Peptides against a protein of PDB entry 8OXM. Designs and how they scored, part 18

Target 1, 371 residues: chain A of PDB entry 8OXM
Amino acid sequence: FKAEFRLAGGVNLPKIIDCVGSDGKERRQLVKGRDDLRQDAVMQQVFQMCNTLLQRNTETRKRKLTICTYKVVPLSQRSGVLEWCTGTVPIGEFLVNNEDGAHKRYRPNDFSAFQCQKKMMEVQKKSFEEKYEVFMDVCQNFQPVFRYFCMEKFLDPAIWFEKRLAYTRSVATSSIVGYILGLGDRHVQNILINEQSAELVHIDLGVAFEQGKILPTPETVPFRLTRDIVDGMGITGVEGVFRRCCEKTMEVMRNSQETLLTIVEVLLYDPLFDWTMNPLKALYLQQRPEDETELHPTLNADDQECKRNLSDIDQSFNKVAERVLMRLQEKLKGVEEGTVLSVGGQVNLLIQQAIDPKNLSRLFPGWKAWV

## One batch from the design tools (peptide; aimed at target 1 H187 L215 F364 G366)

Design b1_p12_1_s2 (made by RFdiffusion4, then SolubleMPNN; from b1_p12_1, 8 letters changed)
Fold by OpenDDE base, seed 2:
Structure b1_p12_1_s2 (fold): chain B 371 residues (1-371), chain A 12 residues (1-12)
Amino acid sequence: as target 1 above (371 residues)
Amino acid sequence: MPSLGDLIAAAR
């Protein structure tokens, strides 16, 4: 370890440390405090297993379908070390940075990212119809620009084409595996893009097993397939390479159902792994930056109601775990809304759900569904 | 609180 550290800012003051490995290579690491990285570590292990399944299949191996993984080392229930994803940037930083974001650079006459967020925050407590109308107005005045990521980073046309394919494959693989695992909280800061590979790195895996559906504002999409995500694929959009890579990933997941169920069952019943949504976590994920000032901790939660009998908590936990396993089994059988779908039918349904402006308009404004 | 992405952005 170097003697110096940098602060990454924010309330938790995470520390960036440089480490020299036994190989003599310098590696940056992020030390996160006041957070439980066990879920991230577990989900990274699940991604590695999914990658192993994808590499065993000839069709997915030929397409190089993989989920990008990073090393997570939990140090305690409130601290851990993350591998620094060197050469990555949050897609939100590239797209909607206030100073030099791609939307401001390429679409200076569109609404600002702030104006879009403000408009959607104003209707947050309104009807679904009002949310939809404002979302459509925002979308009309905030046009996609993510195609420019590959154009800026890869000037050679042949390299540009290969990187756009790598991006499209990465989106497809992570979308399908993310759906199978019920990954939530896929906002633009929780998705990194590698500036060299054009592959996505999903971070902050604290919402899994469809626990995003029990948030105060439920998640309404199976994965992030917003207009900028699609624009990064180029002129083909969700058709062709993306759809085929989704189908091939889904085929491997469905054909590996026994393995995936067994793994997830072990994880769900691991007493060291809390994957359940709690009210404090739900509040944190959907808190407004403006509301940080008024939450004086005057929740004197009277100590009396927290004696829910350990038995009732365990029975509630087991029922949630069973429901998660049942839903995972349904997904792996292609059961959607009580109907058995083919791989192509299931993938098509998921794509339609993910791009539906009605579903997107219902998301929490902090998710930035217009990006 | 800043997301892990905000922390990564601020650390660049």
Scores: peptide ipSAE 0.271, ipTM 0.862, DockQ to the pose 0.067
OpenDDE base, seeds 1, 3, 4, 5: peptide ipSAE 0.253, 0.000, 0.180, 0.240; ipTM 0.851, 0.435, 0.809, 0.850

Design b1_p12_1_s3 (made by RFdiffusion4, then SolubleMPNN; from b1_p12_1, 7 letters changed)
Fold by OpenDDE base, seed 4:
Structure b1_p12_1_s3 (fold): chain B 371 residues (1-371), chain A 12 residues (1-12)
Amino acid sequence: as target 1 above (371 residues)
Amino acid sequence: MPSIGDLIAAAK
């Protein structure tokens, strides 16, 4: 390891360290403290398995369908080392950075990201109708710009076309795999884009197995397919390549039902893997900017007193795990809303749900569904 | 709290 480290900022002050491998190669790493990386590590393993399934199938292999993975090494329940995703940028940084974000650069007369956030926060406690109306006003005055990512990074037209195709395939694969695993919507800062490959890297996998549906503001979309995500695909949008890649990914997932169920079952019953949503995690994920001041929960670990009967906790946990497995089995059978759908029908439903402005308007405003 | 992405953004 080099003697120097950088701080990545933020409350947890993760340390960026450079390591020289035995191969003489420098590798940047992120050391995260005060965070449980076990869920990220587990999800990366599941993604690797999904990638193995996708590589075995001729149609998905030919399309180079893969979900990008990174190395995670949990060191404790509150610390670990992440592979630094070198040559990546958060899509949120590219799109809505306050100084030089693409929306400000390409759409200087549109609402600022702050104005959009403010408008949606003002209606957060309002009716679904009021949320929808304000969301539509925001969307009219905040037009997509993510097409410019590939245009800025890939000046050669042939390379640009190939990279836009790589992006579209990456979104499709991650959307379907993410739906199967119940990752839900993804905050714009938790989606990285590789500046060389145009592939997405999903990070901070703290919500899985549809636990986003039990948040104080429930998730209403199967995956993030917001207007900027679609704009990055170019003129074809969700049609053509994206849809076909979703269908081919879903086909492989459905045909791998037994394997996926077995893996997820092992994970759900692993006593070392806490995938359940707790109230503190839920609060943290949907914290309001105004609430920053008072909640230093000195979670003194001394709340020993909730020795609730181990039996009732175990029975409640098992019932949640069983429901997750049942829902996973339904997804892999194409059961949506009590109806068995074809792969094309299921993918179509998921796309429609993900792009529906009524569903998007109901999301937590902190996740910026207008981006 | 900032996401890992917010942290990555702040580290540039």
Scores: peptide ipSAE 0.022, ipTM 0.559, DockQ to the pose 0.069
OpenDDE base, seeds 1, 2, 3, 5: peptide ipSAE 0.018, 0.000, 0.000, 0.000; ipTM 0.495, 0.432, 0.440, 0.403; seed 1 fails the geometry check

Design b1_p12_1_s4 (made by RFdiffusion4, then SolubleMPNN; from b1_p12_1, 9 letters changed)
Fold by OpenDDE base, seed 4:
Structure b1_p12_1_s4 (fold): chain B 371 residues (1-371), chain A 12 residues (1-12)
Amino acid sequence: as target 1 above (371 residues)
Amino acid sequence: MASIGDLIAEAR
């Protein structure tokens, strides 16, 4: 390790460290404190398995369908080391950085990201109708620009075309696998894009198994397929390559039902893996920037007193795990709202749900569903 | 609170 470290900003002040490997290569790493990386590590293992299934199938292998993974090494329940995703940028940083974001550069007369956030925060506690109207106003005055990512990074037309296809395939694969695993919507800063491959890297996997549906503002989309995500695919949008890659990914997932169920079952019953949403985590994920002042996490670890009967907790946990497994089995059978769908029908339903402005308008404003 | 992505953005 180099003797110097950098602080990444934010409340947890993660440390960026550079390590020289035995191969003489420098590798940047992110050391997180006060964060449980076990869920991230588990989700990376599940992604590696999904990648193995996708590589075994001829149709998905030919399309190079894969989820980008990174190395996670949990060191404790509150610390670990992440592989630094070198050569990646958060899509939110590219799109809505305050100084030089693509929206400001390409659409200087549109609403600012701050104006959009403010408008949606003002209606957060309002009716679904009021949220929808304001969301439509925001969308009209905040037009997508993510097409410019590939145009800026890939000047050669043949390379540009290839990278736009790589992006579209990456979105499709991560969307379908993310739906199967119940990752839900993803904050724009928790999706990285590789500046060389145009592939997405999903980070901070703290919500899985549809636990986003039990948040104070529940998720309403199966995955993030916002206007900028679609704009990055180019003129075809969700049609053609994206749809076909979703269908081929879903075919592999459905045909691998037994393997997926067995592995998820082992994970759900692992006593070392807390995947359940707790109230504090739920509040943290949907806290307003203004509410940061009073919650000193006096997480005094010493509140030993909730010796709730271990039996009642265990029975409640087992019932939640069983429900998650049942819902996973339904997804893998193509059961949506009590109806069995074909792969094409299921993928179509999921795409329609993900792009529906009524669903998007109901999301937590902090997740920026207009981006 | 800053996402990991916010931290990555600030560390660039």
Scores: peptide ipSAE 0.045, ipTM 0.711, DockQ to the pose 0.067
OpenDDE base, seeds 1, 2, 3, 5: peptide ipSAE 0.030, 0.020, 0.019, 0.025; ipTM 0.690, 0.551, 0.584, 0.660; seeds 2, 3 fail the geometry check

Design b1_p12_2 (made by RFdiffusion4)
Pose (drawn by RFdiffusion4):
Structure b1_p12_2 (pose): chain A 334 residues (1-279, 317-371), chain P 12 residues (1-12)
Amino acid sequence: FKAEFRLAGGVNLPKIIDCVGSDGKERRQLVKGRDDLRQDAVMQQVFQMCNTLLQRNTETRKRKLTICTYKVVPLSQRSGVLEWCTGTVPIGEFLVNNEDGAHKRYRPNDFSAFQCQKKMMEVQKKSFEEKYEVFMDVCQNFQPVFRYFCMEKFLDPAIWFEKRLAYTRSVATSSIVGYILGLGDRHVQNILINEQSAELVHIDLGVAFEQGKILPTPETVPFRLTRDIVDGMGITGVEGVFRRCCEKTMEVMRNSQETLLTIVEVLLYDPLFDWTMNPFNKVAERVLMRLQEKLKGVEEGTVLSVGGQVNLLIQQAIDPKNLSRLFPGWKAWV
Amino acid sequence: SAVEEEREALLE
């Protein structure tokens, strides 16, 4: 074990450690004290199940739809450990960096990130109309730059297109699975982009199962489909590879709702922390019902096809009205 | 709560 450890930031102060194994290669681990990783363990298990199901299905096997997973080992009710992701860089560090940010480097005339943050802070005390107007003004003077990422990393057109296609597929699959699982904490620091495979990886998974509505600022989108992600998917935008991949993933999930419910039914017997406190679990049953409704496409008794559900999700995600009400720290304009 | 405070730290 290494004698030094680093802080990753945050109120809970997670610890980062390095271990040297028998082969001598250093491996980085993140011990997360005062937090419950059992929910993250369930998220990783269902991620692996979805990846296996996508691999089994011939339609998705050809498309090479995969979900990037990292091992999470719970150690107690209030602690655990997880595998650190190597070879990845934060999206916000690449895009909105104060020093060498992509938006500043490419578009110096556009508004800086500090100006946008100041405007968002000043407008949180305003009404809906002022928030919508400021958001539209900010979007008018802040063009997406993320499309140049692979352009600056992959000079060869074949490798560049391969990495862009893998990025688009990974974004579609991650977005579908996050909507199904109700993942809401999807700001720039929770998503890491690989410098080689260019596949997005979700690292935080701190809150899910429709927890953003519980937060003071509700989460009005099922997944992150901001202007930068759409521009980085290519000229075609959401139409094309993203829509088809979303449809395929939704079909696979509809075909494997039995396996998904079997995986998620680990609850109701060993409830995790933050639940059933302050004296057949209530909120567990509620989230199981909500997941079943999402999987069957019933909701309030209405039937919805896979294509219609995908179109509705795209419309909700790209709607500026929903983006205006989001948390300013979520960086909806970014 | 911790998530809200984490998001507020991004505005700083």

Design b1_p12_2_s1 (made by RFdiffusion4, then SolubleMPNN; from b1_p12_2, 8 letters changed)
Fold by OpenDDE base, seed 4:
Structure b1_p12_2_s1 (fold): chain B 371 residues (1-371), chain A 12 residues (1-12)
Amino acid sequence: as target 1 above (371 residues)
Amino acid sequence: DDIVKELQSLLE
């Protein structure tokens, strides 16, 4: 390794290191501490399998539908090495960086990202009606700008058009694969965009198998399809390319039901893969800025003495795993709310759910559903 | 082993 490291921003202060491979090539790595990368590693394997299925189908192969993957090497239950996604930027950094975010640059008279967050936090404990009204006010005064990403990065009109299509395809593929795997909504910092390909890279895959629905503020959308995500697709929005790519991805997923069920079953019952939501993880994912001061969890390792009867834990775990598998089977059959839908009907329902401002207004304000 | 230890020492 090189003797020098850089800090990446974030609570866990991940270290960026450069290593020289046996091939003499320098490779940048992200070393994370205090983070369980096993779930990320497992989800990358599932994405690779989905990519294999998508590559086998002629219609998805022709469209180059793929979910972007990165290399993960877990070192322990709390540490690992990730491939540094060089030439990527978090969507949140591009959009809502405090100094030079695209919203501030293109919409200087709109609400600041801080004002939007404050308004939505003030209503966090209020009715759904009050949340919806404030969300609509926020949305009216915080107009989408993500169309400018491709316009800034790709000056040639033909390249710009191609990259906007690549982006739209990437959103479609990741949305449908993410729905099937129950990734739910994604924080804007956990979606990277590649500055050369315009493809998305989803990072920090700590919520899977619909575990976002059991958070203190439950997820209400099948995937992130917020106004800025849609704005990046250009004038057609969710229509045309996005919808068709979702349908073709869903078709491949549904036609691969047996394979996907078998794979997910193996993963759900893997004793090394803790995918279940725990209260501490739930608190961390939905932590309020006000609560940052007190929770230094000196998690002394010693209070493992909760001898929960192994039998009751195993029965509870098995019932959760069975429910996840049943719900996965329903999704792959097109069963939504007890009704069997066509691929087009299912994709339409998911798009409508994801863009519904009533659903978006109910999301955790920390995840910035107005972005 | 040594790489893992080196990487772990970077996390301390």
Scores: peptide ipSAE 0.021, ipTM 0.575, DockQ to the pose 0.033
OpenDDE base, seeds 1, 2, 3, 5: peptide ipSAE 0.018, 0.020, 0.017, 0.019; ipTM 0.526, 0.543, 0.513, 0.505

Design b1_p12_2_s2 (made by RFdiffusion4, then SolubleMPNN; from b1_p12_2, 7 letters changed)
Fold by OpenDDE base, seed 2:
Structure b1_p12_2_s2 (fold): chain B 371 residues (1-371), chain A 12 residues (1-12)
Amino acid sequence: as target 1 above (371 residues)
Amino acid sequence: DRIVEELESLLK
């Protein structure tokens, strides 16, 4: 290890370190503290399995449908090392950086990212109708700009077109696999884009198996398909390449039902893998920037409730695991809202749910659904 | 062990 480290941004102040391998190659690594990386490691293994399934199918292989993966090495329950995704940037940094964000550069007369955030925070405790109205006003005054990512990075028209297709395929593959696995917390800082490949890298996989639905503000979309995400696909948006790649990914997932169920079952019952949402994690994920001042550590959570009988905790865990498996079985059968859908019908429903401004307006303001 | 201790020392 080099003696010097850099701070990465964020509440946990992860440290970027340079390591020299036994091969003499320098590799950047991200050291996270106060974070359980076991869930990230497990989810990366599941993504690798999904990639194996996608590579076995001729149609998905020809389309190069893959989820970008990174190496995770958990060191303890509170620390670990991540592979630094060299040449990636958070989509949020590109889009809504306060100084040089693409929205400010290309749409200087639109609302600022801060104004949008403020407007949505003001209505956070209001009705769904009031949230929807304010969200529509925000969306009208904050137009998508993510098309400019590929235009800035890829000046050659043929390369630009290829990279826009790679982006669209990456969004499709990660959206469908993320939906199958119930991946949540897909805010703009948890999605990286590779500046060379235009592929997405999903990070911070700590919300899986639809645990985002039990957050204080429930997640209402199956994946991130916001206006900027769609704008990056170009003029056809969700139609054509994206939809077809979603359908082909979903087809492979549904045809691999037994394999996926077996893997997820093993993971859900692994005593070393805590995937359940806890109240502290839920508070952390939906903490307001303004609430940083008043969290006096005076949550004397009286140690009294920890005496829930080990039997009641285990029974509650097993019931949640069973419910997750049942819902996974439904998804892999194409059962949505009690109806069996075709692959095309299921993918269409998921796209409609993900782009619905009513669903988007209900998300936690920190998710930035207008981006 | 030693690598874990060294990395945990970097997190303090």
Scores: peptide ipSAE 0.022, ipTM 0.550, DockQ to the pose 0.034
OpenDDE base, seeds 1, 3, 4, 5: peptide ipSAE 0.017, 0.018, 0.021, 0.016; ipTM 0.507, 0.519, 0.546, 0.500

Design b1_p12_2_s3 (made by RFdiffusion4, then SolubleMPNN; from b1_p12_2, 9 letters changed)
Fold by OpenDDE base, seed 4:
Structure b1_p12_2_s3 (fold): chain B 371 residues (1-371), chain A 12 residues (1-12)
Amino acid sequence: as target 1 above (371 residues)
Amino acid sequence: DDIVLGLQSLLE
């Protein structure tokens, strides 16, 4: 390791270190403290398997459908090392950076990201109707700009077109696999884009198996398909390439039902893998900016008092795991709201749910559903 | 072992 480290931005102050491998190559790594990387490591293994299934199928292989993965090495329950995704940027940094974000550069007369967040926070405890009205006002005055990412990075028209297709395929693959695994909505800082490939990298996989639905503000979308995510696909939006890539990904997932169920079952019953939502994690994920000051949880909450009757905890855990497996089986059969759908019908329903401004307006304002 | 200890010392 080099003696120097850099701080990555963020509350947990992750350290960027450079390591020289036995091959003489320098590799940048991110060392995270106060973060459980076991879930990230498990989800990366599941993504690698999904990639193997996608590469075996001729139609998904021809389309180069893949989920970008990174290496994760958990060191403890609260620390680990991640591969630094070299040549990536958070989509949130590109879009809504306070100084030079694409919204400010291309839409200087629109609402600021701060004004949008403030308006949506003011209605957070209001009716769904009031949330929807304010969300529509925000959307009208905060127009999407993510099309400019590919236009800035790829000046040659043929390269630009190819990279926009790579982006669209990456969104489609990650959206469908993310839905199957129940990743839900993804904060804009937890989606990286590769500046050379235009492919997405999903990081911080702390919500899986639909645990986002049991948050204080429950998730209402199957995956992130916000206006900027769609704008990056260009003029066709969710139609054509995106829809077809979703359908082909869903077809491979549904045809791999037994394999996916078997592996998820092993993971759900692994006593070393805590995938369940706990109240502290839920508070952390949906913290209000006003509450950041007092909740230094001295996470010296003694491990002692969760001697709740092991039998009742185990029975409750087993019932949650069984429910997750049943819901996974339903998704892989195309069962939505008690109806069996075709691949095209299921993908259509998921797209409509993900882009519905009524669903988006109900999301936690901290996750910026208007971006 | 030494790598893990070295990385843990970076987290302290």
Scores: peptide ipSAE 0.018, ipTM 0.574, DockQ to the pose 0.032
OpenDDE base, seeds 1, 2, 3, 5: peptide ipSAE 0.014, 0.017, 0.011, 0.016; ipTM 0.512, 0.542, 0.533, 0.495

Design b1_p12_2_s4 (made by RFdiffusion4, then SolubleMPNN; from b1_p12_2, 8 letters changed)
Fold by OpenDDE base, seed 4:
Structure b1_p12_2_s4 (fold): chain B 371 residues (1-371), chain A 12 residues (1-12)
Amino acid sequence: as target 1 above (371 residues)
Amino acid sequence: DNIVKELQSLLE
């Protein structure tokens, strides 16, 4: 390794290191501490399998439908090494960086990202009606700007058009695969965009198998399809390329039901893979800025003495795993709300759910559903 | 082993 490291921003202060491989090539790595990368590693394996299925199908192969993956090497239950996604930027950093975010640059008279967050936090404990009204006010005064990403990065019109299509395909593939795997909504910092390919990289895969629905503020969308995500697709939005790519991805997933069920079953019952939501993880994911001061969890390791009867834990775990598998089977059959839908009907329902401002207004304000 | 220890020492 090189003797020098850089800090990446964030609460866990991940270290960026450069290593020289046996091939003499320098490779940048992200070393995370106090983070369980096992779930990320497992989800990358599932994405690779989905990519294999997508590559086998002629229609998805022709469209180059793939979910971007990165290398993860878990070192312990609380540490690991990730591939540094060189040439990527968090969508949140591009859009809502305090100094030079695209919203500030292109919409200087709109609400600031802070004003939007404040307004939505003020109504966090209010009715769904009050949340919806404030969300609509925020949306009216915070107009999408993500179309400018491709315009800034790709000056040639032919390249720009190709990259906008690559982006749209990447969103479609990740949305449908993410729905099948129950990734839910994604924080804007946990979606990277590649500055050369315009493809998305989903990072920090700590919520899977619909565990976002059991958060203190439950997820209400099948995937992130916020106004800026849609704006990046250009004038057609969710219509045309996006919809067709979702349908073709869903078709491959549904036609691969047995394979996907078998794989997810193996993962759900893997004793090394804790995918279940715990209260501490739930608090961390939905932590309020006001609560940052007190919770230094000196998690003293010693209070493991809750001898919960192993039998009751195992029965509870098995029932949760069975429910996840049943719900996965339903998704792969096109069963939504007790009705069997066609691929087009299911994709349409998911798109409508994901873009519904009533659903978006109910999301945790920390995840910035107005972006 | 040494790489893991070196990486762990970077996390301390």
Scores: peptide ipSAE 0.023, ipTM 0.585, DockQ to the pose 0.033
OpenDDE base, seeds 1, 2, 3, 5: peptide ipSAE 0.017, 0.022, 0.020, 0.019; ipTM 0.547, 0.573, 0.548, 0.537

Design b1_p12_3 (made by RFdiffusion4)
Pose (drawn by RFdiffusion4):
Structure b1_p12_3 (pose): chain A 334 residues (1-279, 317-371), chain P 12 residues (1-12)
Amino acid sequence: FKAEFRLAGGVNLPKIIDCVGSDGKERRQLVKGRDDLRQDAVMQQVFQMCNTLLQRNTETRKRKLTICTYKVVPLSQRSGVLEWCTGTVPIGEFLVNNEDGAHKRYRPNDFSAFQCQKKMMEVQKKSFEEKYEVFMDVCQNFQPVFRYFCMEKFLDPAIWFEKRLAYTRSVATSSIVGYILGLGDRHVQNILINEQSAELVHIDLGVAFEQGKILPTPETVPFRLTRDIVDGMGITGVEGVFRRCCEKTMEVMRNSQETLLTIVEVLLYDPLFDWTMNPFNKVAERVLMRLQEKLKGVEEGTVLSVGGQVNLLIQQAIDPKNLSRLFPGWKAWV
Amino acid sequence: VEEREEQIAEAR
């Protein structure tokens, strides 16, 4: 074990350690004290199940739809450990870096990230109209730059297109799974982009199962589909590869709702921390019902096709009205 | 972003 450890930041102060194995290769682990990783263990297990189901289905096998997973090992009710992701860079560090940010490098005349943060801080005390107006003004003077990422990393057009296609597929699949699982904490620091495969990886998974509505600032989108992601998917935008991949993933999930419910039914017997405190779990049953409703497409008794559900999700995600009410730190304009 | 982590901690 290495004698030194680093802090990853945050109120809980997670610890980063390096271990040298028999082969001598250093491996980085993240021990997360004062936090419950059992929910993250369930998320990783359902991620692996979805990946396996996508691999089994011939329609998705050809499209090579995969979910990037990292191992998470719970160690106690209030602690655990997880595998650190190597060879990945944060999206916000690439895009909105103060020193060498992509938006500053490409569009120096546009508003800086500090100006946008100042405006968002000044407007959180305003009403809906002023928030919508400021958001539209910010979007008018802040064009997406993320489309140049692979352009700056993959000079060969074939590799460039391959990486862009893999990025688009990974974004579609992660977005579909996150909507199904109700993932809400999807700001720039929770998503890591690989420098080689260009596939987005979700690392935080801190809050899910429709927890953003519990937060003071509700999460009005099911997944992150901001202007930067859409521009980086290509000229076609959401239409094309993203829509088809979302439809295929939704079909696979509708075909495998039995396996998904079997995986998620680990609750109601060993409830995790933050639940059933302050004295057939209530909130576990509620989240199971909500997941079943999402999977069956019933909701309030209404039937919805896969294509219609995908179109509705796209409309909700790209709607500026929903983006205006989001948390300023979520970087909806980014 | 720090304020977001604080709000999550308070909610817990």

